# Ledger of designs, part 96: peptides against a protein of PDB entry 5HOI

Target 1, 351 residues: chain A of PDB entry 5HOI
Amino acid sequence: FRYMPFSPAGTPFGFTDRRYLTMNEVGYVSTVKNSEQYSITVSFFDVGRFREYHFEDLFGYDLCFLNEKGTLFGQSKTGQIQYRPHDSIHSNWTKIIPLQAGERITSVAATPVRVIVGTSLGYFRSFNQFGVPFAVEKTSPIVALTAQNYRVFSVHYSQFHGLSYSLSELGTSSKRYYKRECPLPMSLPNINSDMKKDANLDYYNFNPMGIKSLFFSSYGDPCIFGSDNTLLLLSKWRSPEESKWLPILDSNMEIWKMSGGKETTDIHVWPLALAYDTLNCILVKGKHIWPEFPLPLPSEMEIRMPVFVKSKLLEENKAILNKKNEIGADTEAEEGEEDKEIQIPVSMAAE

## One batch from the design tools (peptide; made by RFdiffusion4, then SolubleMPNN)

Design b1_p14_4_s3 (from b1_p14_4, 8 letters changed)
Fold by OpenDDE base, seed 2:
Structure b1_p14_4_s3 (fold): chain B 351 residues (1-351), chain A 14 residues (1-14)
Amino acid sequence: as target 1 above (351 residues)
Amino acid sequence: SVPSYLPEILKLLS
């Protein structure tokens, strides 16, 4: 296993000179290789609220976090971080994070009030929005971070225990844990099954944990979207004994339903955010599981708890078929198979 | 109910 820099919904370069460093509900950050330099563009979905900006990156930032007030950049190897407010009213600031030999920054997060840096050795570093340090804590190795307001959702990896998560609140005087290195019930990428396709190997080399994104919902619940394309939400996290992960959307199953039960290999869901009861995402058409350039407009997918009830699946398929007919979509009439066992793909049946 | 995103998925399937 190798610790790689993680950013929410970040994409690999693949065979291109460009990639997304991060994307979420606010916008998307792209970087383009220009010989020995990079050109970074910070773009927004709400073009009326925000102005797109760009700058030359001499450091090769490989970590990014976008929020409504600014963008945090990081360089995983050098320990350099930069915060750039979107508004020109506040100054940019740069800091070097001290790294030990072989240590890497693995993830960064920023809110309007906090900056967080996580490392491959499990150093959790907290700052205010001006880069003033609060604390350094030693945890299990950090592989991913997200933050909303004062709350931090961290994912940890141990060779002995696999994936764990923490949920904490960074007050002015102290860090409070709601969850501390609890088991994370997320499947890791299956190297043997998934790596049969070269595109999956390229993505695995970029992101060995398969965490496509993690975010807080609009209600402040931690969400994670793994390699299984299932959106997990941490419910009831304020009650330690009642807290549980809920699979609130299986995007593979939803695409499968919409296709009429056909296996599709060229439509992919790329997660951005959870806004109320809708997954804000990019619907990707193509060989790569990640969006290419130009970025498609975001789509909204209604959250739907996976239900493996044959009768309900048949009713849903009938409703989808009727709706396809109403909108004049070419329903290849699967004549006569109303009673055929919907072969739930083995990938969906194994959960 | 049929998901609101069905027409968009159908456009990607075409």
Scores: peptide ipSAE 0.476, ipTM 0.937, DockQ to the pose 0.057
Fold by OpenDDE base, seed 4:
Structure b1_p14_4_s3 (fold): chain B 351 residues (1-351), chain A 14 residues (1-14)
Amino acid sequence: as target 1 above (351 residues)
Amino acid sequence: SVPSYLPEILKLLS
């Protein structure tokens, strides 16, 4: 196992000179290789609110977190971090995070009020938005971070315990835990089954945890989107005994339904954010599970709890077919076999 | 109900 730098919805270079360092509901950060240098562009979806900007990166930033006030960059090996406010009134700042031998920054997060750095040794470092340190805490190895306001969602990895998560609040005086290194019920990528395609191996080498993104919902609930393409939401996290992960969208199942039960391997959901009851995402067509250049416009997918009831699946399929006919989509519906058993994938039939 | 994103998925399936 290798700790890799994680950024929310970051993409690999693949065979290209460019990748997305991060993307979310605010925008997307791209980097292009220019010999030994990189050119970074910070782009926004709301072009009326924000101005795109670029700069030359001499450090090779491989970590990024974008928020409404600025962009945090990090270099996993050197420990360099840079915060760049979007507003020119506020100064950029740079800091070196002290790293032990072999330690890596694995993830960074930034809110308008906090900067968080997580490492492969489990050092959790907190700062204010100006880079003033608050604390250093030792946790289990951190593999992913996201933050909203004062709240931090951290994912941890242990060789013995697998994935865990923490949910904490970084007040002015103290860190409060709502959840502390609790088991995370997310499947890891299966190297033997999923790596049959070169594109999956490239992605696994980039992100061995398969965490495509993690974010807070608009309601402030921790969300994670893994290699299984299921959006998990942490419900009732304020009530420790009632807190549970909810699979609120199986994007593979939704694509499968929309395709009329055909196996599709060239359509992929790339998660950005959860806004109310909609997953903001990029719909990707191609062999790669991640978006290429140029970035498609974001799409909205309504969250839908997976329902494995045959009658409901049949009703939904009929509704989809009727809608396809209304819009003049080529329904390769063989008119005659209304009774073709929707071959529910065996993974869905086991309840 | 039919998802709002159905037309977009159909466009990607074409």
Scores: peptide ipSAE 0.475, ipTM 0.937, DockQ to the pose 0.057
Fold by OpenDDE base, seed 5:
Structure b1_p14_4_s3 (fold): chain B 351 residues (1-351), chain A 14 residues (1-14)
Amino acid sequence: as target 1 above (351 residues)
Amino acid sequence: SVPSYLPEILKLLS
């Protein structure tokens, strides 16, 4: 296992000199390799609220976190971080995070009030928005971070215990835990089954945990989207005894339903955010499971609890077929096989 | 109910 730098919805270079460092509901950050340098562009979906900006990166930033107030950059090996406010009124700042031998920054997060740095040795470093340090805590190795306001969702990895998560609040004087290194019920990428396609191997080498993104919902609930393309939401986290992960959208199942039960291998959901009851995402067409350039417009997918009830699947399929006919979609009239048992793929039936 | 994104998926399936 190798700790890799993680950024929410970051993409690999693949066979190109360009990639997305991060993307979410606010926008997307791209980097282009130019000889020994990189050119970084910070782009926004709301072009009326924000202005796109770019700069030359001499450090090779491989970590990024975008919020409504600024962009945090990090270099996983050197420990350099940079915060760039979107507004020119506020100054950029840089800092070097002290790293031990072999230590890497694995993830960074920023809110309008906090900056968080997580490392492969489990150092959790907190700062204010101006880079003033609050605390250093030793945790299990951090593989991913996200934050909203004062709240931090951290994912940890142990070779002995697998994935765990913490949910904490970073006050001025103290860190409060709502959850502390609790088991995370997310499947890791299966190297033996999924690596049959070279594109999956390239992505695995970039992101061995298969965490495509993690974010807080608009309601402030922790969300994670893994390699299984299932959106998990942490429900009732304020009540430790009642807290549970909810699979609120199986995007593979939804694509499968929309295709009429056909196996599709060239449509992929790339998660951005959860706004109310809709997953903001990029629908990707192609061999790569991640967005290429140019970035497609974001799409919205309504959250739907996966329900493996044959009667409901039949009703949904009938509704989809009726809607396809109404919109004049070429339903290849496989009219004749009404009674064929919808073979739920064995991969979906295995719970 | 039919999801709102059905037309987008159908366009990508074509």
Scores: peptide ipSAE 0.476, ipTM 0.938, DockQ to the pose 0.057
Fold by OpenDDE base, seed 1:
Structure b1_p14_4_s3 (fold): chain B 351 residues (1-351), chain A 14 residues (1-14)
Amino acid sequence: as target 1 above (351 residues)
Amino acid sequence: SVPSYLPEILKLLS
């Protein structure tokens, strides 16, 4: 296993000179490789609220986190971080995170009030928005971070224990844990089954945890979207005994339903955020599971708990078919067998 | 109910 730099919804270069460093509901950060330098662009979905900006990156930033107030950059090997406010009122700042031999920054997160740095040795470093340090804590190796206000969702990896998560609040004087290195019920990418396509191998080499993104919902619940394309939400996290991960959207199942029960291999959901009851995402058409250039407009997918009840699936398929007919979509209605058992794809059948 | 994103998925299936 190799610790790789993680950023929410970041994409690999693949065979190109460009990639997305991160994307979410606010916007997207792209980088273009120019010889030994990089050109970074910070773009926004709300072009009326924010102005796109760019700069030359001499450090080769491979970590990024975007929020409504600024962008945090990091270089995984050198330990350099930079915070760039979107406004011209606040100054940019840089800092070098001290790294041990072989230690890497694996993830960074920023809110309007906190900056967080996680490392491959499990160093959790917290700062205010001006880069003033609060604390250093040693945890299990950090593989992903996200943050909202004072709250941090961290994902940890141990070769012995697999994936775990923490949910913490970074006050001024103390860190409070709501969850501390609890088991994360997310499947890792299956190298043997998933790597049959070169595109999946390229993505695995970029992100071996298969975490496409993690974020807080608009209600402040931790969310994670793994390689299984299922959106997990941590419910009732304030009550330790009642806390559970809910599969609130199986995007493969939703695409399968919309396709009339046909297996589709060229439509992919790329997660951005959870706003109320909708997953903000990019619908990707193509071989790669990630968006390419130019970035498509974001789409909204209503959250729907997976239901494997044949009767309900039949009712939903009838409703979808009727709606396709109403909108004049080419229904390859095989008119015939009403009694065709909805073959749930084996990949969606929970073992 | 039919999801709102159905037309977008149909456009990607075409």
Scores: peptide ipSAE 0.477, ipTM 0.937, DockQ to the pose 0.036

Design b1_p14_4_s4 (from b1_p14_4, 6 letters changed)
Fold by OpenDDE base, seed 2:
Structure b1_p14_4_s4 (fold): chain B 351 residues (1-351), chain A 14 residues (1-14)
Amino acid sequence: as target 1 above (351 residues)
Amino acid sequence: SVPSYLPKIQELLS
């Protein structure tokens, strides 16, 4: 294992000269390799509210976080960070994060009021939106960060303990923990099963933890979307004893239902955000599990806890078909078992 | 109401 730079919903270059540094509900940040430099474009879904902009990147930014007020960039090896407000009223600022030998910035996050930098040695660095430092804390090694307002959701990795998470509030005078390095019940990528497909190996080399994205919901709940394509939401985090992870969406199950029960291997959910009761996502068709260029328009997927098991639905549909065949014996149309649309119960079809 | 993603997934599944 090696610590890699992580950004929410970031994509690898693959075999191309371009990738998404990050994407969420606000927009998407792309980078194109131009010889020894990069061209970065910050694009928005609400083109009426925001103006697309681009700039030349001489540093090779490999970390990014987009919010409604600006974009934070970072270079994992050099420790350089840059904040670019979307509005021209506020100036861009650049800072170098001091890194120890072998230390890397692993993740960055920004809100309208806070900038956060996490490292492979577990240095958690906090700043205001103008790059004024508040504090440095030593934690377990940080692999991912997201933030909303004053709240930070951090994912940590230890070789001894696996994945953990923290949820903290970055006040003006102090950091408060709601959760501190608690076990994260997220499935890691299964190298032996998933890596039989070359396309998954490239993604694993880019993102060894398989965290496709993490964000706060519109209600301010921490969310994470792993390699198992399950959206986890941290419920009741204000009550330490009642706090639990809820699997609020199995996106593979939802795709399977929407296909009429056909196994689809070329459709993938790429998570952006959770807005109310809908996962904002990119539906990707193709070999790669991540969106390519041009970016498809976002889709809204209704959240549903995975209460149903595919095998039971298949058995129930076989039992219904057998009962229909016992009542209506006359027309033996042996249409092959593989192409029969599974009648998804109406209660499972979102009206 | 039919979720806004259903038409797009049907277009992807067709």
Scores: peptide ipSAE 0.021, ipTM 0.544, DockQ to the pose 0.037; fails the geometry check
Fold by OpenDDE base, seed 1:
Structure b1_p14_4_s4 (fold): chain B 351 residues (1-351), chain A 14 residues (1-14)
Amino acid sequence: as target 1 above (351 residues)
Amino acid sequence: SVPSYLPKIQELLS
């Protein structure tokens, strides 16, 4: 295992000169290699609210986090970070994070009020939006970060204990934990079964944890999307004893249903955000599981608990087709798809 | 508004 720089929904270069550093519901950040330099573009989905901008990157930023107020960049090896507000009224700032020998920045996150830096040695560094430091804490090695307002969702990795997570709030004077290095029930990439396609090996070398993205929902719940293409949501995190991970979407099952029960091996869900009861995602067609260029338009996928077995759905659909063939062609009964899928009541998300 | 997944998947499956 090697600690790699992680950014939410970031893509590898593959055989190209360009990749996405990050993407979410706000937009997408791309970088293009130009000899020894990089050109970075910050693009937005709401072109009426935001103006696209670009700049030359002399440092080779390999970490990125986009929010509604600005973009945070980081260089995993040198420890350089840069914050760029989208508004020209506010100044850009740059800082060097001190790194020990062999230490790497593994993830960065930014909100309108906080900047967070996590490292391969478990250094958790917090700043305000102006780069003023609050604290340095040593945790288990950090592999991924996301943040919303004052809240931080961190994923940790130990060779001995596997994956864990923390949920914390960064007040002005203190850090509060809601969860502290609790076990994370996410499956790691299976090297033996899934690596039969060369394209999956390239992605594994870029992201060994298989975390495609992590974010907070619109209700403020921690979400993670792993290599198994299952969206996990942390429910009831305010009540430490009641808190649980809910598998709120199996995206492979959803693609299978929407294809009419056909096995599709060239359609992939790439997660952006969870807004209410819908996963904002990019639907990718092709050999690579990640978006290429140009970026397809986002799509909404309704969240559904994976309570159905494929075999039962195929038997039910065959029984319906056989009944329609016996009754003859005349009744276009709009058999409303009995959406027997248990919608998670809104009450299960926000508590 | 983000487009529904249903039309987009039908376009990808065609």
Scores: peptide ipSAE 0.021, ipTM 0.562, DockQ to the pose 0.030
Fold by OpenDDE base, seed 5:
Structure b1_p14_4_s4 (fold): chain B 351 residues (1-351), chain A 14 residues (1-14)
Amino acid sequence: as target 1 above (351 residues)
Amino acid sequence: SVPSYLPKIQELLS
């Protein structure tokens, strides 16, 4: 296993000179390789509220986090971080994070009030929005971070314990844990089944944990979207004994339902955010599971718990079709076998 | 309002 730099909804270069460093509900950050340099563009979905900006990157930033107030950049190997406010009122700042031999920054997060840096050795470093340090804590190795206001959702990996998560609040004087290195019931990428497509191997090499994104919902609940394309939400996290992960959306099942039960292997959900009861996402058509350039417009997908088993629905629909063919002698035989829309029960159709 | 282009996945499947 190799610790790779993680950013929420970041994409690999693939066969191109460009990639998305991060994307969410606010916007998307792209980088283009130009010889030994990179050109970074920070773009926004709300073009009325924000102005797109670009700059030359001499450091090769491979970590990014975008929020409504600014963009945090990081270089995983050198430990350099840069915060760029969107508003010109506040100055950019740069800092070097001290790294041990072989240590990497694995993830960065920023809110309007906090900057967080996580490393492959489990160093959790917290700062204010001006880069003033609060604390350094040693945890299990950090593989992903997100933050909202004072709250931090961290994902950890141990070769012995697998995936764990923490949920913490970074006050001015102390860190409070709501959850501390609890087991994370997220499926890891299955190398043997999923790697049959070269495009999946490229993505696995970029993101070995298969965490497409993690964010806080609009209600402040931790969310994670893994390689299984299932959106997990941490429910009741304020009550340690009642807290549970809810599979609130199987995006493969929703695509399958919306296709009338056709197997679509070329449509992919790329998660951005959870706003109320809708997943904000990019629908990607093509061989790659990640968005290419130009970025498609965001789509919304209603959250629905996967209560139904695909195999049972296929069996029930076959049984209904066989009964209809036994009763209905006279309806013309000419519509080809491939276009049989699976009647998804109305209770399963998106209203 | 950013138009939530809900392309019905149907329009992407056509």
Scores: peptide ipSAE 0.021, ipTM 0.572, DockQ to the pose 0.033
Fold by OpenDDE base, seed 3:
Structure b1_p14_4_s4 (fold): chain B 351 residues (1-351), chain A 14 residues (1-14)
Amino acid sequence: as target 1 above (351 residues)
Amino acid sequence: SVPSYLPKIQELLS
């Protein structure tokens, strides 16, 4: 296993000179290789609120986190981090995170009030938005981070215990845990099934955990979107005994429903954020499961518990068709086009 | 406004 730098919804280079460092509901950060340098562009979906900007990256930033106030960059190997406010009122700042031999920054997160750095050795470093340090804590190895306001959702990996998560609040005086290294019931990528498509191999080499993204919902609930394309939401996290992961969306099921029950292997959901009852996402058409360039416009997908089984829906639709054919058997035998698009009843798209 | 996924998927399936 190799600890790789993770950023929310980041994409690999593949065979190209460009990739997305991160993307979310605010915008997307791209990097382009220019010989030994990189050019970084910070783009926004709300072009009326924010102005796109670019800069030359001499460090080769491989970690990024975007929020409404600024962008955090990190270099996994050197330990360099840079925070760039979107507004010119606040100065950019740079800091070196001290790394041990073989240690890597694995993830970074930033809110308007906190900066968080996680490492492959499980160093959890917290700062304010100006890069003033609060604390250093030793945890299990960190593989992913996200943050909203003062809250941090961290994913940890142990070779012995698999995936765990923590949910913490970084107050002014102390760190509070709501959850501390609890088991994360997320499926890891099945290398043997997914490796059959060369196009996916590059992604799993880039992101061995298959975590496409993690974020907080608009209600402040931790969300994670894995390689199984299921959105998990941590419900009732304020009550330790009542807290549970909810599979609030099977995006493969929703794509299948919208295709009229056709197996679509070339349409992929790329998660950005959860706003209320809608997943903000990029719909990707093509060989790669990640968005290429140019970035498609975001789409909203309604969240739905995966209560329906494809086989049952197909059986029910076949039974309805057979009943219609039995009732219609008194009129002319028009030709059996077997490829009649199974209209998924709109009612099953409303429950 | 973020577009609904339904029109986008129809555009992708056409």
Scores: peptide ipSAE 0.019, ipTM 0.540, DockQ to the pose 0.035

